# Peptides against a protein of PDB entry 2Q3Z, part 32

Target 1, 272 residues: chain A of PDB entry 2Q3Z
Amino acid sequence: YVLTQQGFIYQGSAKFIKNIPWNFGQFEDGILDICLILLDVNPKFLKNAGRDCSRRSSPVYVGRVVSGMVNCNDDQGVLLGRWDNNYGDGVSPMSWIGSVDILRRWKNHGCQRVKYGQCWVFAAVACTVLRCLGIPTRVVTNYNSAHDQNSNLLIEYFRNEFGEIQGDKSEMIWNFHCWVESWMTRPDLQPGYEGWQALDPTPQEKSEGTYCCGPVPVRAIKEGDLSTKYDAPFVFAEVNADVVDWIQQDDGSVHKSINRSLIVGLKISTKS
Target 2, 254 residues: chain A of PDB entry 2Q3Z as posed
Amino acid sequence: YVLTQQGFIYQGSAKFIKNIPWNFGQFQDGILDICLILLDVNPKFLKNAGRDCSRRSSPVYVGRVGSGMVNCNDDQGVLLGRWDNNYGDGVSPMSWIGSVDILRRWKNHGCQRVKYGQCWVFAAVACTVLRCLGIPTRVVTNYNSAHDSNLLIEYFRNSEMIWNFHCWVESWMTRPDLQPGYEGWQALDPTPQEKSEGTYCCGPVPVRAIKEGDLSTKYDAPFVFAEVNADVVDWIQKSINRSLIVGLKISTKS

## One batch from the design tools (peptide; aimed at target 1 N144)

Design b2_p17_4_s4 (made by RFdiffusion4, then SolubleMPNN; from b2_p17_4, 13 letters changed)
Fold by OpenDDE base, seed 3:
Structure b2_p17_4_s4 (fold): chain B 272 residues (1-272), chain A 17 residues (1-17)
Amino acid sequence: as target 1 above (272 residues)
Amino acid sequence: MKEVKYVGGNNMYQPTA
């Protein structure tokens, strides 16, 4: 999980699983230096360099910083996400074949955001950075992945009397979503939560005011312990949300219906 | 639910109308 530079990222759908080759390239020339630059331009370092540096011995702290810095939201992070198929002013997310080119572009352009990324690109870059920093990390793919916007463990759709979805901000379920899992101890938690920790660098929701996610123990998610930091409810919802339809009736009443047509969550972890 | 395709990468599911 640290030594492998080439791997595969799983994509497609639950019914039609696909994969792409990916060069993580954590040992390629200059990549470690770029990872250190990433740490040195993070908001916490800029605010208090001494405090930030003193905490870099903690993989929990570093993992959270990397999760935030891989996306360019709220900081000078690496990648700008885009999902509208308008990539003419950058590189299509589907065109990337490795993390090295992305990181080099970011550094060479004065730490300007690279256009563009989607979930697997964010995850892959985070994986590279974390591996460079000595943290065992793997990319994981979750099929039928929920994006819960209000941390209530539900994907909610509001419908009019004709069954048409209402509102500009509907919650969604991705055909697939990628994030990373990193191996670390959790001295900040109760005993037993060491091991794989989920981190999500795709800018989906803010955590403590920043687009970052995790680390949260995979064990906590599996056991349904949503009290564990960080962002357990959000990560839990990604793999185990219920889908609810709120249907407005002609008389103004609202009917709650559990949508059973889609089962949220089918996680696949990489072997290397 | 139906799959709504809008990009070549990941897509989202939406409930049927």
Scores: peptide ipSAE 0.193, ipTM 0.828, DockQ to the pose 0.089
OpenDDE base, seeds 1, 2, 4, 5: peptide ipSAE 0.027, 0.036, 0.147, 0.133; ipTM 0.664, 0.695, 0.792, 0.780; seed 1 fails the geometry check

Design b2_p17_5 (made by RFdiffusion4)
Pose (drawn by RFdiffusion4):
Structure b2_p17_5 (pose): chain A 254 residues (1-148, 151-160, 170-248, 256-272), chain P 17 residues (1-17)
Amino acid sequence: as target 2 above (254 residues)
Amino acid sequence: DDVWREEHPIGTVPELD
């Protein structure tokens, strides 16, 4: 979770899982410096640099800023999202085989966002950044499935949408800032929309808090709970509707 | 190959369901 520089990102579908190899490259030349630069351009550093550097004692603070800076609403984030099959301005999300070239591109262009990312690209870059800084991190994929004239599927078909698959990262740490017992894997989601409140979204939120439905736990627990849960009910006339099943075959490299 | 690797809105691509 710290030292291995290549891994797998799972894609495809719940029935046909694809293992896409990936070069996280966290110890390649210039990557650590790029990661320290990423911290020094984060909006909290601009607001109070002395405090920002002091808070870097915490993997909660750093995980939040690190993952949060990958797809940042501010112009100094690492990647720009796009899902319309129109990637001519730059580079397709399906082209990358690693996080390194993106990070170097980002540094060389005045810390401007690199076009383009999708959920697994953001998660892959977040893994590289956090593994470089020493926070044990893994990329995770969740699969969702539809069964087909449903209004539910129409609403979605025609960015908090429920996708065929969605990726994020999990990082390992204690949580002295929370009630006891939430140490361990924390979910961090670097996909784009920081929207409700706060400098960043989403996480870190303990995986246990998600499993337990303890959605008052910081940070951004409802956003992560929504990626692995959806409750759908029909009233033809009360009935459970399985036209949409969310939270299947959640996967990571062994 | 790109269809399998790309993130799609749910239900847009039946082969993925």

Design b2_p17_5_s1 (made by RFdiffusion4, then SolubleMPNN; from b2_p17_5, 8 letters changed)
Fold by OpenDDE base, seed 4:
Structure b2_p17_5_s1 (fold): chain B 272 residues (1-272), chain A 17 residues (1-17)
Amino acid sequence: as target 1 above (272 residues)
Amino acid sequence: DDTLLSQHPIGSVPSLE
């Protein structure tokens, strides 16, 4: 998990699973130095360098920092996300074939955000960085991945009497979403939560005021322990949310219906 | 096709514009 520089990332849809080759390149020249720069420009370092550095021995701390710094939201992070198919002023997320070029571009342009990334790009870069820092990490793809915005573990669609979705569709399900899982102990938690921890560098929701996510024990998600830090409800919802249709009738009445045709979550973890 | 490989909401296809 720390030694493999080449791998595959799963994309596509639940019915049409695809993959792309990806060069993580954690051992390529200068990449470790870039990862250290990433740490040195993080908000916590800028606020208190001594405290930040003293905590870098903690993969929990570092993982959370990396999840925040891989995206450029709130900080001088690496990637700017974009999903509207307007990539003319940058690089299409689909064009990337590895993390190395992204990280080098980021550094070479004075830690200016690289345009553009989507989930697998964020995840892949995070994977590279974490591996560079000695944290065993793998990219994970979740098909039909829910984005719960209000922490109710539901994806709610508002529909008219004809079944047409109304509103701004703030809550949604991705065809696929990628994040990373990192192996670490969790001394900050109750015993038993060591192992794979989910981290999500894609800027979806803020965690404690920053666009970051995790680490959260995969075990906690599997067992439904939503009280464990960090961001268990959000990650849980990504893989387990129920879909609810709120059907408004012409008379103003609203009917709640569980949408069983939309099954959230089909997670694929890579072996390396 | 990049459109097919992009991340997008279910039921939605990224605009070709």
Scores: peptide ipSAE 0.375, ipTM 0.798, DockQ to the pose 0.365
OpenDDE base, seeds 1, 2, 3, 5: peptide ipSAE 0.363, 0.371, 0.373, 0.365; ipTM 0.802, 0.797, 0.784, 0.796

Design b2_p17_5_s2 (made by RFdiffusion4, then SolubleMPNN; from b2_p17_5, 11 letters changed)
Fold by OpenDDE base, seed 3:
Structure b2_p17_5_s2 (fold): chain B 272 residues (1-272), chain A 17 residues (1-17)
Amino acid sequence: as target 1 above (272 residues)
Amino acid sequence: NDRLLSQLPIGSDPSLE
């Protein structure tokens, strides 16, 4: 989880699981220095360097900073996400084979955002950075992964009488989604929440005003403790949300239906 | 095809289901 530089990332769908090799490269030359630059350009450091530096001994604090800085939303972060298949002005997310090239490009271009990433790219870069900083970290894949936008632990679809989804999908389910789990103690929480912590660097929802997510104890998610910092409801929904269809009839009436065909969540943890 | 490896909303490609 710290020493392995090569690994696999799971992709595809629940029915058609695929994987790709990935070079995390946390021990390659200059990568640690780039990770330190990442910390030194984060908004908290720019606001108060002394306070930021004093907190870098906390893997909880650092993990949350890294989650925010791997994406370029709100800051000088590493990656710009794109999902519309228009990658001509950058690198296709599917073309990356490792974190090293991404981090080097970011640094060499004056900490300008690298185009482009999707979930596994964000997760893989975060994994590299966290490992560089001495935090045991692994990439995880969740199939049928929910994106809950309104924090109600539901994925809600509005459908016409023919079952067709209407309007913009604010909430949705991904075929797969990747994030990271990091091993750390949680002195900021009640006893028993040490161990694997979920962190999600893909910009999906804001947490305390920044596109970041976690750390949240995997145990808290498993046990349904949604009061646990950070972002327990969101991460819980990714793996456990129920799907609801709001079906509008021809007469204008609306019927609520639980969609039992869409089962959210199938998490796979990697060994490396 | 690269789309088979991309992150996609469920239902966008029936071949992935």
Scores: peptide ipSAE 0.333, ipTM 0.837, DockQ to the pose 0.551
OpenDDE base, seeds 1, 2, 4, 5: peptide ipSAE 0.029, 0.327, 0.330, 0.314; ipTM 0.681, 0.836, 0.823, 0.830; seeds 1, 4 fail the geometry check

Design b2_p17_5_s3 (made by RFdiffusion4, then SolubleMPNN; from b2_p17_5, 10 letters changed)
Fold by OpenDDE base, seed 4:
Structure b2_p17_5_s3 (fold): chain B 272 residues (1-272), chain A 17 residues (1-17)
Amino acid sequence: as target 1 above (272 residues)
Amino acid sequence: DDLLLSQKPIGSDPSLE
């Protein structure tokens, strides 16, 4: 989880699972230095360098910082996400084959955001950074991954009488989503939540005002303990949300229906 | 192939469901 520089990332869909090789390259020349730069440009460092540095011994703290800094939202982070298939002014997310080139581009361009990433790119870069910093980390893929925007643990579709989805489709289920799991103790929580912690560097929702997510104990998610920091409800929903159809009739009546055909969550963790 | 590997909302590509 720290030593492996080459790996595979699962992509595709639940029915058509694919994978790509990925060079994490955490031990390649200059990568550690870039990771340290990443820490040195984070908002917490800029606000109070001494305090930030004093907390870098905490994988919980560092993990959360990295989660926020891998995306360029709210800060001078590494990657700009894009999902609209318009990548002409940058690099297609699908073209990346490793984290090293991304990190080097970021650093070499004055910590300017790299265009572009999607979930696995964010996750892979985060994995590289965390491994560089000595935190055992793996990329995780979740098929039929829910994006809950209102923290109700539901994906809600509004449908007309014909079953056609209406509205802006703000809540969604991704065909797949990737994040990372990092091994750490959780002295900030009650005993028993040490182990794998989910961190999500893809900018989906803000956590305490920043596009970051986690760390949250995988155990907490499995046990349904949504009180655990950080972002347990969101991560829980990614893998466990129920899908609800709100069917509006012509008379204005609305019928609530649980959509059992859309099963959220099929998580695959890599061995390393 | 690249499009098949991209992250996208379910329903955007029925072939992936």
Scores: peptide ipSAE 0.354, ipTM 0.816, DockQ to the pose 0.557
OpenDDE base, seeds 1, 2, 3, 5: peptide ipSAE 0.346, 0.339, 0.342, 0.315; ipTM 0.810, 0.818, 0.810, 0.810

Design b2_p17_5_s4 (made by RFdiffusion4, then SolubleMPNN; from b2_p17_5, 9 letters changed)
Fold by OpenDDE base, seed 2:
Structure b2_p17_5_s4 (fold): chain B 272 residues (1-272), chain A 17 residues (1-17)
Amino acid sequence: as target 1 above (272 residues)
Amino acid sequence: NDTLLSQHPIGSVPFLE
């Protein structure tokens, strides 16, 4: 979790699970220095360097900073996400084979965002950075991963009387989504929430005004404690959201139906 | 095939927004 520099990341779909090799490379030359630069360009450091530095002994604080800085949203972060297959002005997310090249490109171009990433790229870079900083971290893949946009723990589809989805699909379920889990104590929470903490560096929803997510205890998610900081409802929904179909009839009436055929969440945690 | 490795909404063609 700290010493392993090579591993596998799970991709594909619930029906067809695939994996790719990935070089995390947390101990390669210059990578630690780049991770320190990442901390030194984060918005909290720029706002108050002394306060930021004083909090870097907290893996909770650092984890949250890294979650925000791996994406370039809102800051001088590492990666720009893109999902539309238009990668001609950068590197296809599918082309990356490790975190080292990404981090080096970011640093060498004056902390300019690297084009492009998708979920596993974000997660893998976060994993590298966190491991560099001494935080045990693993990449996690969740198949049929929900993106709840309105914090109701549901994925809602509007359908006509024929079952056809109507309007713009705002909420969605990913074929897969990746994030990281980091091992840390949680002195900021009640006892018992030490252990694996979920962190999501893919820019999906804002948390306290920044595209970041977590840390949230995996235990809290398993137990359904949605009051636990940070971002428990969102992470819970990724793995547990129910799918609801709102079926509009010809007479204008609306029927609510629970879609039991679409099951959200199949999480795979790596052992390395 | 990069399409098989990409993240995309279920039930949709990859890379279509």
Scores: peptide ipSAE 0.389, ipTM 0.820, DockQ to the pose 0.390
OpenDDE base, seeds 1, 3, 4, 5: peptide ipSAE 0.382, 0.374, 0.379, 0.372; ipTM 0.819, 0.819, 0.812, 0.793

Design b2_p17_6 (made by RFdiffusion4)
Pose (drawn by RFdiffusion4):
Structure b2_p17_6 (pose): chain A 254 residues (1-148, 151-160, 170-248, 256-272), chain P 17 residues (1-17)
Amino acid sequence: as target 2 above (254 residues)
Amino acid sequence: SLSLDNTIGNTDDENKS
């Protein structure tokens, strides 16, 4: 989770899982410096640099900033999202085989966002950043499935959608800032929309808090709970509707 | 209509490389 520089990002569907190899490259030349630069341009550093550097004692703080800076609403984030099959301004999300070239591109262009990312690209870059800084991190994929004239599927078909698959990262750490027993894997989601409140979204939120439905636990627990849960009910006339099943075959490299 | 990648239930998107 710290030292291995290549891994797998799972894509495709719940029935036909694709394992896409990936070069996280966290110890390649210039990557650590780029990661320290990423911290020094984060909005919290601009607001109070002395405090920002002091808070870097915490993997909660750093994980939040690190993952949060990958797809930042501010112009100094690492990547820009796009899902309309129109990637001519730059580079397709399906082209990358690693995080390194994106990070280098980002540094060389005044810390401007690199076009383009999709959920697995953001997650892959977040993994590289956090593994470089020493926070044990893994990329995770969740799969969702539809069964087909449903209004539910129409509403979605025609960025907090429910996708065929969605990726995020999980990082390992204690949580002395929370009630006891929430140490371990924390979910961090670097996909774009920081929207409700706060400098960043989403996480870190303990995976256990998600499983337990303890959605008051910081940070951004409802956003991660929504990616792996969806409750759908019909009233033809009360009935459970399985036209949409969310939270299937959640996967990571062994 | 707008076409989006990785849309829920779209099998063509599942088959993309």

Design b2_p17_6_s1 (made by RFdiffusion4, then SolubleMPNN; from b2_p17_6, 11 letters changed)
Fold by OpenDDE base, seed 4:
Structure b2_p17_6_s1 (fold): chain B 272 residues (1-272), chain A 17 residues (1-17)
Amino acid sequence: as target 1 above (272 residues)
Amino acid sequence: SKQFMWTIGDKNDELRE
C-alpha cells in the first residue's frame, strides 16, 4: 500500500465492473518534492506555517489536508473536476493513466489547477500523495455511490404525479465513485478506531467550509457510528443511504412510492 | 469509464451533476 507503484482502479457499474491500470508512481523522481509543495501551499500553511508544520506528523491532519488539496476548490489544489463531457480546454479525465503526469503538470505550471479530473483521478492522485508521505493508502471504488446533499442519510428523489423526475429537487447516485482509504491511528478519537480511514478528495460537499472529506474510520462507518469525525454521515451515506422515491402532487403533498429497491453501495477495496 | 450521476426512476438515466 506504500510500495506498489502500479495498480488497478475499478470503474464501470455494479453489473459490469471494469478496471483500468494506473501508475501511482509515488517513487518517481520529483514526486515527493511535489507532494511537499502541495503541503506548503495549503491554506493552513499560508495562514500559519509553524502550526501547519507542527501538525504534519499527524496522518489525520495530513490526510485531511491532502483531501482538500487534491481538488482545486478553495485553494491552490491540484485538480479541477468536470463531469459535463466538455473537456476541450484541458485533458479528458479518461485520458490519464497515472498520477505522475498530473502532479508534474500542476507543479510545472505554478501550482495551477490541472484540467480535468473525475473521482478516480482525484482518488488516485490522493493515493499517490499519501503514499509519498508514508501513509499506507489504497483506492476504493463504490458502485451506486450515494451523494447525500443534506446529511439525512437518504437519497431522495421526487416525481410529479405523472412520474416525471424533478431533477432540481432530487439527490443523485454515482454509477461509481472512488475515494481512498488510508491506514492510520486515530488518537483524536476513542480507542478502537485505528485502521483504515476513508478520505475523499473529490469535491462533493464541504466539510468545515472546505471541499474535503475525512478521515473517518472505516470501522465507524461499518458500525454506524456517525458521530465520529470526520464526515461520518456523508461517507456512511455513500455506501448505506436509503433511497426514497417521493411522488409530489399538485397541492404539494408527497407520499412515498413503492418501487423496486436499489442497493446503494458496493465497495471494492483494492489490494494492489 | 466516465463517472456520472443518475437518479433512480429516471427513464433515460440522464447524466446529472
Scores: peptide ipSAE 0.345, ipTM 0.768, DockQ to the pose 0.179
OpenDDE base, seeds 1, 2, 3, 5: peptide ipSAE 0.281, 0.340, 0.270, 0.317; ipTM 0.725, 0.773, 0.735, 0.759

Design b2_p17_6_s2 (made by RFdiffusion4, then SolubleMPNN; from b2_p17_6, 11 letters changed)
Fold by OpenDDE base, seed 4:
Structure b2_p17_6_s2 (fold): chain B 272 residues (1-272), chain A 17 residues (1-17)
Amino acid sequence: as target 1 above (272 residues)
Amino acid sequence: TIKYDWAIGDKEDELKE
């Protein structure tokens, strides 16, 4: 998880799993230096360099910083996300084949955001950075991945009497979503939560005011311990959210129905 | 039937707070 520079990222859908090759390139020339620059331009460093540096021995701290800095939201982060298929003024997220070019572009342009990324790009870059920093990390793909925006562990659809979805969806289920899992101890938690920690660098929701996510113990998610920092409810929802249909009737009444036809979450963890 | 939100092609604004 630290030594592998080339791997695969799983994409597609639960029914039609695809993968792309990806060059993580954590050992390529200059990449470590770029990762250190990433740390040195993070908001916490800019606010208090001494404090930030003193905490860099903590993979928990570093992981959270990296999850925030891989996206350019709220900071001088690496990637600008875009999902509207308008990529003419940058590089299409689908065009990337590795993290190295992205990181080099970021650094070479004065830490200006690189256009553009989507989930697997964010995850892959985060994976590279974390590996560079000595944190065992793997990219994870979750099919039917929920994006819970209101922290109720539900994906809610509003439907008319005919079952048609009405209005803009405030919440969504991705056909797939990628994030990373990093191996670390959790001295900041009660014993037992060491191991794989989920981190999500895709700017989906803010955590403590910043577009970052995690680290949260995979074990906590598995066991349903939603009180565990960081962002357990959100990550839990990604893999376990229930789908609720709010069906509006002609008389204005609303019926709540749990949609059991769609199962949120099918996580694939990479072995290398 | 629920329509999936594809990773590619969704509105960026839907992900922003």
Scores: peptide ipSAE 0.034, ipTM 0.630, DockQ to the pose 0.142
OpenDDE base, seeds 1, 2, 3, 5: peptide ipSAE 0.032, 0.034, 0.031, 0.034; ipTM 0.574, 0.572, 0.606, 0.616; seeds 1, 3 fail the geometry check

Design b2_p17_6_s3 (made by RFdiffusion4, then SolubleMPNN; from b2_p17_6, 11 letters changed)
Fold by OpenDDE base, seed 4:
Structure b2_p17_6_s3 (fold): chain B 272 residues (1-272), chain A 17 residues (1-17)
Amino acid sequence: as target 1 above (272 residues)
Amino acid sequence: EKKLDWAIGDEEDVLKK
């Protein structure tokens, strides 16, 4: 998890799983230095360098910082996300084959955000950075991954009487979504939550005012302990959200129905 | 459904691709 520089990232859909090779390249020349720069430009360092540095021995702290800094939201982070298929002024997310070029571009352009990333790119870069910093990390793919925006653990669709989705879809289910899991102890939590921690660098929701997510113990998610920091409800929803259809009738009445045909979450954890 | 190498949100969007 630390030593593997070449790996695969799973993509596609639950029924049509595919993968791409990815060069994490955590041992490539200058990559560690770039990771340290990433830490040195994070908002917490800029606010109080001494405090930030004093906390860098904590993989919990570092993981959360990296989660926030891999995306450029709210800070001088690495990647700008884009999902609208308009990538002409940058690099298509689908074009990347490794983290090294991304990180080098970021650094070489004065820590300007690199255009563009999507979930697997964010995850892969985070994986590289975390591995560089000595934190065992793997990329995780979750098929039918929910994006819960209101922390109710539901993906809600409004449908007409014919079952057609109506209005703006604030919440969504991704065909696939990638994040990372990092191995760390959790001295900040009750005993038993050491092990794999989910971190999501894709800027989906703000956590404590910053687009970051985690770390949250995978165990907490598995056991449904949503009180566990950080961001347990959000991560839980990614893999366990129920889909609810609000079916509006002509008379204005609304019927709530659980959509059992759409199963949220099929997580694949890789060894590489 | 199709084999996708990019992220597509929402059920309807996925089904249409």
Scores: peptide ipSAE 0.181, ipTM 0.691, DockQ to the pose 0.191
OpenDDE base, seeds 1, 2, 3, 5: peptide ipSAE 0.033, 0.028, 0.029, 0.031; ipTM 0.604, 0.584, 0.589, 0.597; seed 3 fails the geometry check

Design b2_p17_6_s4 (made by RFdiffusion4, then SolubleMPNN; from b2_p17_6, 12 letters changed)
Fold by OpenDDE base, seed 3:
Structure b2_p17_6_s4 (fold): chain B 272 residues (1-272), chain A 17 residues (1-17)
Amino acid sequence: as target 1 above (272 residues)
Amino acid sequence: KKEFDWAIGDENDLLKE
């Protein structure tokens, strides 16, 4: 998880799983230096360099910083996300074959955001950075991954009397979503939460005012301990949310229906 | 039943997979 530079990222759908090769390249020339630059341009460093540096010995702290800095939201982060299939002014997320080119582009252009990324690109870059920093990390793919926007552990769809979805979706289920899991101790938590920690660098929801997510113990998610920092409810929802349809009738009444056709969550961890 | 090499959050697409 630290030494491997080549790997695979799983994509597709739950029924049609596929993968792409990815060059993480954490040991390629200059990549470690770029990772250090990433830390040195993070908002916490800019606010208080001494405090930030003093906390870099903590994988928990560093993981959270990296989660926020891999995306360019709210900071000088690495990647700009885009999902509308309009990539003409940049690089299609589907074109990337490794993290190295992305990180080099970011650094060489004065830490300007690289266009463009999607979840697996964010995850892969985060994986590279975390590995560079000595944190064992793997990319994870979750099929039928929920994005709970209002923290109620539900994905809610509004439908007309014919079952057609109405208006813009505030919440969604991804065909797949990628994030990373990093191995670390959690001295900031009760005993037993050491091990794999989920971190999500894709800018989905703000955590404490910044587009970042985690670290949260995989064990906490598995056991449903939503009180565990960081962002346990959000990550829990990604893999366990229930889907509810709100069906509006012609008389204006609304009927609540559990959608059993949409099953959230099928997580696959990579071997490397 | 389409395969995706990109991320998409379309409920209808998920049902078709």
Scores: peptide ipSAE 0.239, ipTM 0.720, DockQ to the pose 0.184
OpenDDE base, seeds 1, 2, 4, 5: peptide ipSAE 0.030, 0.028, 0.236, 0.076; ipTM 0.594, 0.631, 0.708, 0.636; seed 2 fails the geometry check

Design b2_p17_7 (made by RFdiffusion4)
Pose (drawn by RFdiffusion4):
Structure b2_p17_7 (pose): chain A 254 residues (1-148, 151-160, 170-248, 256-272), chain P 17 residues (1-17)
Amino acid sequence: as target 2 above (254 residues)
Amino acid sequence: STDEEERQEYPIGSEPS
């Protein structure tokens, strides 16, 4: 979770899982410096640099800023999202085989966002950043499935959608800022929309808080709970509707 | 390509056949 520089990002579908190899490259030349630069251009550093550097004692603070800076609403984030099959301005999300070239591109262009990312690209870059800084991190994929004239599927078909698959990262740490017992894996989601409140979204939120439905736990628990849960009910006339099943075959490299 | 369509992130129900 810290030292291994290559891994797998799972894609495809719940029935046909694809394992895409990936070069996280966290110890390649210039990557650590790029990661320290990423921290020094984060909006909390601009607001109060002395405090920002002091808070870097915390993997909660750093994980939040690190993952949060990958797809940042501010112009200084690492990647720009796009899902319309129109990637001519730059580089397709399906092309990358690693996080390194994106990070280097980002540094060389005045810390401007690199076009383009999708959920697994953001998560892959977040893994590289956090592993470089020493926070144990893994990329995780969740699969969702539809069964087909449903209004539900139409509403989605025609960025908090429910996708065929969605990726995020999990980082390992204690949570002295929370009630006891929430140490361990924390979910961090670097996909784009920081929207409800706060400088960043989404996380870190303890995985246990998600499993337990304890959605008042910081940070951004409802956003992560929504990626692995969806409750759908029909009233033809009360009935459970399985046209959409969310939270299947959640996967990570062994 | 087929490989890109399989790796593409789609809203649920909007995948190619």

